# Peptides against a protein of PDB entry 6MBK, part 153

Target 1, 240 residues: chain A of PDB entry 6MBK
Amino acid sequence: GFEMVNFKEEGFGLRATRDIKAEELFLWVPRKLLMTVESAKNSVLGPLYSQDRILQAMGNIALAFHLLCERASPNSFWQPYIQTLPSEYDTPLYFEEDEVRYLQSTQAIHDVFSQYKNTARQYAYFYKVIQTHPHANKLPLKDSFTYEDYRWAVSSVMTRQNQIPTEDGSRVTLALIPLWDMCNHTNGLITTGYNLEDDRCECVALQDFRAGEQIYIFYGTRSNAEFVIHSGFFFDNNSH

## One batch from the design tools (peptide; made by RFdiffusion4, then SolubleMPNN)

Design b2_p17_8_s1 (from b2_p17_8, 7 letters changed)
Fold by OpenDDE base, seed 5:
Structure b2_p17_8_s1 (fold): chain B 240 residues (1-240), chain A 17 residues (1-17)
Amino acid sequence: as target 1 above (240 residues)
Amino acid sequence: ASGEFNMEAFQKLVELA
């Protein structure tokens, strides 16, 4: 129903290959394809996660480390997804000196510096953990954990994280959603949610799309300047 | 979408979905 196309202004996005009607379920991603805090716990990172309070408390950091571990694993199930991720981002963590200087005249500079300081502190903390903790010895990043790696992973998660329900629907957790990231976004009605019955992310068409038109989705406001969690709505059944 | 498009990687993702 769709194909990947490089659009002039939006970059890569989805183009309809057929007519799609408004409210039609045209895109879904099963939980098994997601990188989640749960999949992080079930990975090589699990033993360390179980003993580190920060990883346990901050799902976004858990996802960042999960992403790094999977990237460093040639046989990772998520290699196809990881290979679609950019090598760098337009997040504040990647701002060049000139950009930072420009922002010094704005209120945004305080937030930028805060992100830099926080990320640097986290890196320093986890560098020590990875070097000293027994459960870190088996991590593929053990001998190759740079600030650049951490910055990339944190930025990847910051720009791409989503809130989804846990498998039992009892609480909210975080996920990176393959294929979901391939869509460009517009403002409007939220057309994304999680179907607990089928255990999948679901996207319904915001409007009618004709064959050849770009498909846009909406699941919340995004900002690269702040840690934004895209919120999904939870569906108990196939109703949207 | 932000990201570097890899045709082969994308094809594999689509096949898995």
Scores: peptide ipSAE 0.025, ipTM 0.653, DockQ to the pose 0.532
Fold by OpenDDE base, seed 2:
Structure b2_p17_8_s1 (fold): chain B 240 residues (1-240), chain A 17 residues (1-17)
Amino acid sequence: as target 1 above (240 residues)
Amino acid sequence: ASGEFNMEAFQKLVELA
């Protein structure tokens, strides 16, 4: 019921190919397609994950490394998804000198610099881990782990991570959700959720959409500052 | 969504979903 379109101002998004009614379930993604902290633990990263306290404590970093490992694996199940991801982002980690100078006049500059420093520290830490830890020898990135790789993965996760329930519904975990990433956003009611019975992410239409209209989704309110710092875009320009 | 996009990869992904 939808197709991918490059909209002039919004970038890539979904367009309805048929009329969609409000509250209609038009998009779903089963758990088996998700990149999750659990799938990271069950991957080639699992042995290292079990031994590294930062990976265990920070699910977003675990997802970043999972993404890097799968990207470096030609036979990865997630190759079709990974190939849909941007090669670069508008996140602070990619800001040029002029953009940083502009931000010096804003309250965001300290957060940007903090993100730079934190990301650099994380990279330095994990570079050492990858070089020295026995379980890192199994990782496809063992011989090639650059800062550019890391900032890409971190930026991918910060812009695309979602909270979903664990399989038993007892806790929340982090996931990258294929197809979901391709939707542009709007303000309004949250129209996304998780169906535990069917074990899938679900998105219902916020409103009626006619054939040919762009489909927007909403799964959480964010401030423009949060979008800039964490997603690299403004809410009024809901492209990612 | 911004950046480069692989339409063929997306089509495969849709088929998997």
Scores: peptide ipSAE 0.029, ipTM 0.692, DockQ to the pose 0.715; fails the geometry check
Fold by OpenDDE base, seed 4:
Structure b2_p17_8_s1 (fold): chain B 240 residues (1-240), chain A 17 residues (1-17)
Amino acid sequence: as target 1 above (240 residues)
Amino acid sequence: ASGEFNMEAFQKLVELA
């Protein structure tokens, strides 16, 4: 019921190939396709995860490392998904001097600097971990862990992470959702959820879409500042 | 979605879904 299209201002997004009705389930993604904290634990990263408190405490960082490990693995199940990801992002971690100067006039500047500092610190920490920890020896990124890699992975997760239930439904965890990232986002009512019975992410149409119209989804409320910091969106831009 | 998109990779992903 949809196709991928490059829209001029929004970039790539989904276009309806048929009429879609409001509240129609048009997109679903089974858990088996997701990159999750659980899949990270079950991967080559698992042994290191079990011994590193930061990976355990910060699911987003766990996902970032999972993403890097899988990217570095030619036979990774997630290669098709990873290859759809941008090589660079519009997040503050990629801002040029002029963009930073622009932000100096905004309330976001302190958060930008904080994010940059934190990311650099995290990289330095994990660089040491990867070089010295015994369980890091088996990681495919062992000899190729650059700041650029880390910046990319963190930015990928920052812009694309979703909260989903754990397999038992007892807690919330983080996931990257293939196909989900292909939609541009709008503000409004949340039209995404997780069906525990079928163990899948589900997206229902926010409104009626006609054939040829772009499909927008909404998965959470964020402030404009949060969009700038986490998704690289400018003010008044709700596109993904 | 910002950035470059790999259509071929997407097609493979859809086939796996």
Scores: peptide ipSAE 0.036, ipTM 0.715, DockQ to the pose 0.632
Fold by OpenDDE base, seed 3:
Structure b2_p17_8_s1 (fold): chain B 240 residues (1-240), chain A 17 residues (1-17)
Amino acid sequence: as target 1 above (240 residues)
Amino acid sequence: ASGEFNMEAFQKLVELA
């Protein structure tokens, strides 16, 4: 067992409530709890997805719109997860004028401007789509699609997206994983994977943990760069 | 991990997992 704790330096993380052994399966999240491109296709967004080439080609944008639609739906299954997400992020899209000016002395400014430009273009495109496309009339965001909404959703996905297999295991897709993004990270061997037989994300303990110790996991490096996909899963049948 | 934490929301997620 584990519990959520606010650690002074690391922020929120998991603490063991009992002794956990190395290689013990202590955390799992079944597919039914995930926000995926597949769940987006099966939601109110599905009809629009089927008619828009950008949503079809860019799974991260599909997830961003899925997140916005579910946030705007009071009875959404994912409301408990969405309520754990930050209202703002430390991403380039949220940089203040002074921060941008400081970055002008670095080569990073080109990446920041590129991200701003791309996000603005995407917003302008989808604003028009939402206003004019027949299938957009069913979306709960129809009358309330702001740049701030889009910036938040894009940043949420950029910081939290994961690669997982499709249900049939034939391809990789993108997912937001409840509980997973609440863990702190360590360096070392990958301890996370997807069990296709049980259709779930799995995390095994890297080492022995005693009751009261912080649990660290390793599932790859996250990036705040747009369209950079977080990976770090192995896709073997886990016998746990 | 960074972000806001809602204990009630977290407990609901744990119960569903």
Scores: peptide ipSAE 0.028, ipTM 0.693, DockQ to the pose 0.560

Design b2_p17_8_s2 (from b2_p17_8, 6 letters changed)
Fold by OpenDDE base, seed 1:
Structure b2_p17_8_s2 (fold): chain B 240 residues (1-240), chain A 17 residues (1-17)
Amino acid sequence: as target 1 above (240 residues)
Amino acid sequence: PSGEFNMEAFEKLVELA
């Protein structure tokens, strides 16, 4: 009941091909289509993941590396999705010098600098890992792992990560949901969830849509607004 | 869906690596 359209002002979005009623399940994404910590473990990153404590403990970093590995893989299943991702983000990591100077008059500057420092620290650690760890030799990014690559991947995850249940429903894990990113967002009631029985993400229509109208979804706030300091990386189970 | 990057946990893990 929908088609992908590149809207001039809003980028990629979904347009209804038929009338959709409020609360109608119109969009679902099976687990197999998601980029998850599990898919990272099952990818070329798997051997390194199994031996790096940070990748194991920090699912957001695991997703960032998974994203980088898949981006560098021409035959990746997720290439169509990755190609839809922005090259830059409205996160503090991409603030220009003038924006940073403007923020120097505010308390937010400390958070911005913290993000820069933290991201640089993480990059420095993983640069060494990629250069020295035996299981990093098979990674397609081994010879081209730059700070810009890492910044992009981290920002992608920060702005797009979702919490979903594990397969057994016992825990929560992190996922990038391609079709969510292919739909433009609005504010309102959360109309997304996970169906464990069918093992899929589900989205119900926020409102009635007519054929030809753009479909908007809401599944929480994203770090895609200017001057949003804190977003994306979940640590607590209660984070949305 | 926004959480702070747990750098305390990160640094502890680095020390153990």
Scores: peptide ipSAE 0.425, ipTM 0.901, DockQ to the pose 0.020; fails the geometry check
Fold by OpenDDE base, seed 4:
Structure b2_p17_8_s2 (fold): chain B 240 residues (1-240), chain A 17 residues (1-17)
Amino acid sequence: as target 1 above (240 residues)
Amino acid sequence: PSGEFNMEAFEKLVELA
């Protein structure tokens, strides 16, 4: 029902190959296809994950490293997805000097500097870990872990991480969602949820799309797509 | 939940590492 297309100015997106009606379930992504904290734990990163408290406690960092490990792995299952990710992001970590100078006149500058400092601090910590930890020797990024790599991975996660239920539905975890993530975004209603019964992310069409039209979705804020878990998962109002 | 990293948690964990 859709195909991946590189749209000018918008980058990769999904184009309808047939007419899609509003509210039609046109896209679903089973858990097994997701990049999750669990898949990170089950990957080559697993031994290091099991020994590093920060990776264990901070799922977003775990996803960032999972993304880097898989990117560095030519035979990774997620290579097709990773190759669709932007090489750069419209995040503070990628602001040019002129943009930063412009922001110096705003209150946002403190947040920008904080993000720079925080990311640098994280990189410094993990650089040491990767260089010294025995379980890091098997990582495909062992000899190639730059700040640019980390900046990219962190930015990828910051812009694309989603909260999904754990397999048992008892907790929430973080995931990157291939295919769904390729949709460009519009304003509207959130039409994405997680179906626990079928253990998959589901996306219904926001509107009618004709064959050949780009499919747009709305999933909320780019920084944290909270899935409306239809199947009784009460998201505690975690204060945004 | 801000997409931001919880740096307070990070620093506490670093101190324990």
Scores: peptide ipSAE 0.384, ipTM 0.886, DockQ to the pose 0.020
Fold by OpenDDE base, seed 5:
Structure b2_p17_8_s2 (fold): chain B 240 residues (1-240), chain A 17 residues (1-17)
Amino acid sequence: as target 1 above (240 residues)
Amino acid sequence: PSGEFNMEAFEKLVELA
């Protein structure tokens, strides 16, 4: 019903290959295809995760490291997904000097500088961990962990992380959702949810799409200034 | 929720590490 296309102005997106009707379930992504905190725990990062309190407490950072480890792994299942991710983002961490100068006259500059400082602080901490922790020796990023790597991973997670239920539905966890996050955004209603019975993320069409049209979904309110979970995803008793 | 970014929490965790 759809295909991945690199659109000139919007980058990668999804294009309908047939007519899709409003409210039609056109896209679903099983849990096993998601990059989650759980998949991070079950990866090469698992031993370090089990020993680092920050990775355990901060699922977003765990996802960032999971993303970096998988990117550095040629045989990673998620390579096709990772290769579709932007190399740079429009987040404050990537603001150029002219953009920063423009913002100096605004209150936003404090948030920008704070984000830079905070990200640098996190990097410094984990750089030491990667260099000294015994369980870090097996990580593919052991000898190549730069600020640019961390900035990219954090920005990727910041812009793409979703709150989803755990497998048993008892808790909430974080996930990157391949294929689904290739959709570009529009205004409208949230049409993405998690089906616990089938253990998959589901997206229904916001509107009618004709064959050849780009498929857009609603992401809700977003802020790149803060480490906020991606909006436009919901499940029973929780919305995000 | 799990994974919420909080630098105050981060610094406290660093101190305990």
Scores: peptide ipSAE 0.376, ipTM 0.877, DockQ to the pose 0.020
Fold by OpenDDE base, seed 3:
Structure b2_p17_8_s2 (fold): chain B 240 residues (1-240), chain A 17 residues (1-17)
Amino acid sequence: as target 1 above (240 residues)
Amino acid sequence: PSGEFNMEAFEKLVELA
């Protein structure tokens, strides 16, 4: 029903290959294709995860390390997805000195400095863990864990993480959703949700699309998209 | 919700580790 296309000015997006009707389920992503906290636990990171309280308590950091481990693994299932990720982001962590100087006249400078401090603090902690913990010896990043690596992974998670249910539906966890990252977005009603019965992310068409038209989706903000569970698609202006 | 990391939780966990 759709194909991936690189649109001028808009970047990667979906183009309809047939007519799609409003409210039609045209796109879904099974849990097995997602990078999740669960997949992190089941990866080479699993032994370290089981021994580090911060990785256990902070799913976003667990995802960041999962992303780094998979990036460093040539045979990773997620290599095709990871290769589509930007090498740099428009986050404060990537601001140049001149940009920071410009922001010194604004209240935003405090947030910039906070992100620098926080990211450096996290890196310092985990650098020690990676160097000293026995289970870290199995990680492909053991000999290559730089601040730039961590900055990239954190920025990737901050800009792309999604909230989804756990496998049993009892809790909310975090996931990176490969196919979502490759779509262009619009404002409007949320037309995405998680189907627990079929264990998949789902997207229904906001409107009718003709063959050849670009498909736009809306699932909230990329920083922390939340999926509605069980009740289908909740049409609320969800501020994430 | 924000994509920010909970640093208060982080620091508390570091102290407990």
Scores: peptide ipSAE 0.407, ipTM 0.894, DockQ to the pose 0.020; fails the geometry check

Design b2_p17_8_s3 (from b2_p17_8, 7 letters changed)
Fold by OpenDDE base, seed 3:
Structure b2_p17_8_s3 (fold): chain B 240 residues (1-240), chain A 17 residues (1-17)
Amino acid sequence: as target 1 above (240 residues)
Amino acid sequence: ASGEFNMEAFKKLVELA
């Protein structure tokens, strides 16, 4: 077993409550608990998704809208998870004027401006869609869709999205994994995967951990870049 | 990891081996 602990320098992480052996399956999250493109399609967003080519083509944007719709729904299943998310992020979309000016001396400024431009264009497009499309009338964000909302949702997905298989295993899709957001990382071998037979995300211990030690996991490097997909899962059948 | 810990979310979302 494990528990959530706030470590002084590293923030929140997992601590072992018993001895855990290397390669032991100690943590899993079933698909039904994930926010996925599939759950977005099955939500109030589904009718609009089925009619909008951008939502269909860009799973990260579909997740962003799913996140906004669920946040605006008091009885959403994911409210306990959404309430753990930061209100702001250290992404280029949140850079202040002084930070942007500092970056003008670097080549990074082009990437920042590109992200700003793309996000602004997406917002303008979807603002019009939400105001005019018949299927948008059912969305809880219909009367309260601001740029700040969109910036937050996009940044949430950019920093937290994961690749998982579809239910039938034929394709890869995107998901937010609530428990993964609360884990600290280490370098080394990937310790996370998806078990299609049991339809769950799985994490195995990289090494032996004693009771009281912090547990580190590795599931790939995250990026704050626009539309960069976080990966680090293996999709083999896990025999645990 | 950043963010605030929610015990209700933790109990609901995790399964232990």
Scores: peptide ipSAE 0.029, ipTM 0.669, DockQ to the pose 0.378
Fold by OpenDDE base, seed 2:
Structure b2_p17_8_s3 (fold): chain B 240 residues (1-240), chain A 17 residues (1-17)
Amino acid sequence: as target 1 above (240 residues)
Amino acid sequence: ASGEFNMEAFKKLVELA
């Protein structure tokens, strides 16, 4: 009922190919397609995850490493999804010198520098872990783990992570949701949820859409550049 | 969504969904 379109102003989004009624379930993504903390634990990263306190404590970092491992795996189930991800982001980690200089006149500069420092510290930590930990030998990134890789993965996760229930519904976990990432959003009521019975993410139409109209969804605050400045990865020194 | 997009990859993804 939809197609991918490059809209001139909004970028890539979904366009209805048929009339969609308000409250109609038009988009769903089953858990098996999601990249989750659980799937990270069940992947080649699992042994390292079980031994590293930061990976265990910070699900977003676990997702970042999961994303990197799967990207480096030619036969990864998630290759079709990963190939849809941007190669770079408008996050502070990608700011150019002129952008940083501009921000020096704002209060945001301290948050940007904090994000830079935290990300660099995380990279340095995990670089050492990957080089020295026995369980890291199985990782496809063992011989190639750059800061550019890490900032990409971190930026991917910070802009795309979602909260979903665990399989039993007892807790929340983090997930990257394929296809969902391609929807543009609007403000209003949340039209997304999780169906535990069918074990899938679900999106219902906020309003009637006619064939040919862009479909907008609302699933919470999207990480835009301004939001990302404040939603960066924090390194908790107290975890060690 | 901003950034580069692989249409072929997306089509494959949709087929999986």
Scores: peptide ipSAE 0.032, ipTM 0.710, DockQ to the pose 0.499
Fold by OpenDDE base, seed 5:
Structure b2_p17_8_s3 (fold): chain B 240 residues (1-240), chain A 17 residues (1-17)
Amino acid sequence: as target 1 above (240 residues)
Amino acid sequence: ASGEFNMEAFKKLVELA
């Protein structure tokens, strides 16, 4: 029902190969394809997760480490997804000196510096954990954990994380959703949800799409625009 | 979508979905 196309302004997105009607379920992603906090706990990261309070408290950081571990694993189930991720992002953590200088004239500079400091502190903390914790010895990133790696993983999660229900529906957790990330977004009614019965993410068409039109989805306000400050990866006890 | 498109990786992903 869709194909990948490089659109002029939006970059890669989905184009309809047939007519799609409004409210038609045209895209779904089963839980088994998702990178979740649960899959992180069930991975090689699980033993460390069970003993690190920050990983337990901050699902986004758990996902970042899960992403790094899977990236470093040639046989990872998620390699096809990970290979579609950008090598760098337009997030504050990647702002160049000129961009930062431009932001110095704005109120955003404080948030940018805060993100930099927080991310650096997290990296330093986890670098020590990875070097010293017994359960970190089996991690594929044990001897290759750079700030650039962490920055990439954090930015990947920050830009792509989704809230989904746990398998039992009792609470909310975080997930990276393969294939879902390939869609471009528009504002409007939320047309995405989770079907607990079928245990999958579901997207219904926001509107009628004709064959040849780009398919847009909406699952919340997302902007990856330049100079937009993205929140996340804050720990309440971080002394700033 | 933000990202680098890898055709072969994408094909595998779609096959799994």
Scores: peptide ipSAE 0.025, ipTM 0.644, DockQ to the pose 0.502
Fold by OpenDDE base, seed 4:
Structure b2_p17_8_s3 (fold): chain B 240 residues (1-240), chain A 17 residues (1-17)
Amino acid sequence: as target 1 above (240 residues)
Amino acid sequence: ASGEFNMEAFKKLVELA
């Protein structure tokens, strides 16, 4: 019911190939396709995860490392997904001097600086961990862990992370969702959910879409400042 | 979605789904 299209201003997104009705389930992604904190625990990263408190406490960082490990693994199940990801992002971690200067006039500037500082600190910490921790020896990124790699992974997760239930439904965890990333996001009513019975992410149409129209989804509320920080969009943008 | 998109990679992903 949809196809991938490069839209002029929004970039790649989904276009309806048929009429889609409001509240129609048109997109679903089974858990087995997701990159999750659980899949990170079950991967080559698992032994290190079990011994590093930061990885355990910060699911987004766990996902970032999971993403890096899988990217560095030619036979990774997620290679097709990873290859869909941008090589660079419009997040503050990639801002040039002029962009930072622009942000000095905004409320986001302090958050930008904080993010930069935190990311640099995290990189320095994990660089040491990867170099010295016994369980890091088996990681495919052992000899190729650069700041560029880290900022890419962090930015990927920052822009694409989703909250989903754990397998038992008892808690919330984080996931990267293939196909989900292919949609441009709008603000409004949440049209995404998780079906625990079928163990899948589900997206229902926000509104009626005609054949040829771009499909927008919404998975969470974000402030304009959060859009700047997480997605690189400026204050007037309400889309992903 | 911001950034680049690899259509061929996506097709492979869908085929594996």
Scores: peptide ipSAE 0.030, ipTM 0.663, DockQ to the pose 0.563

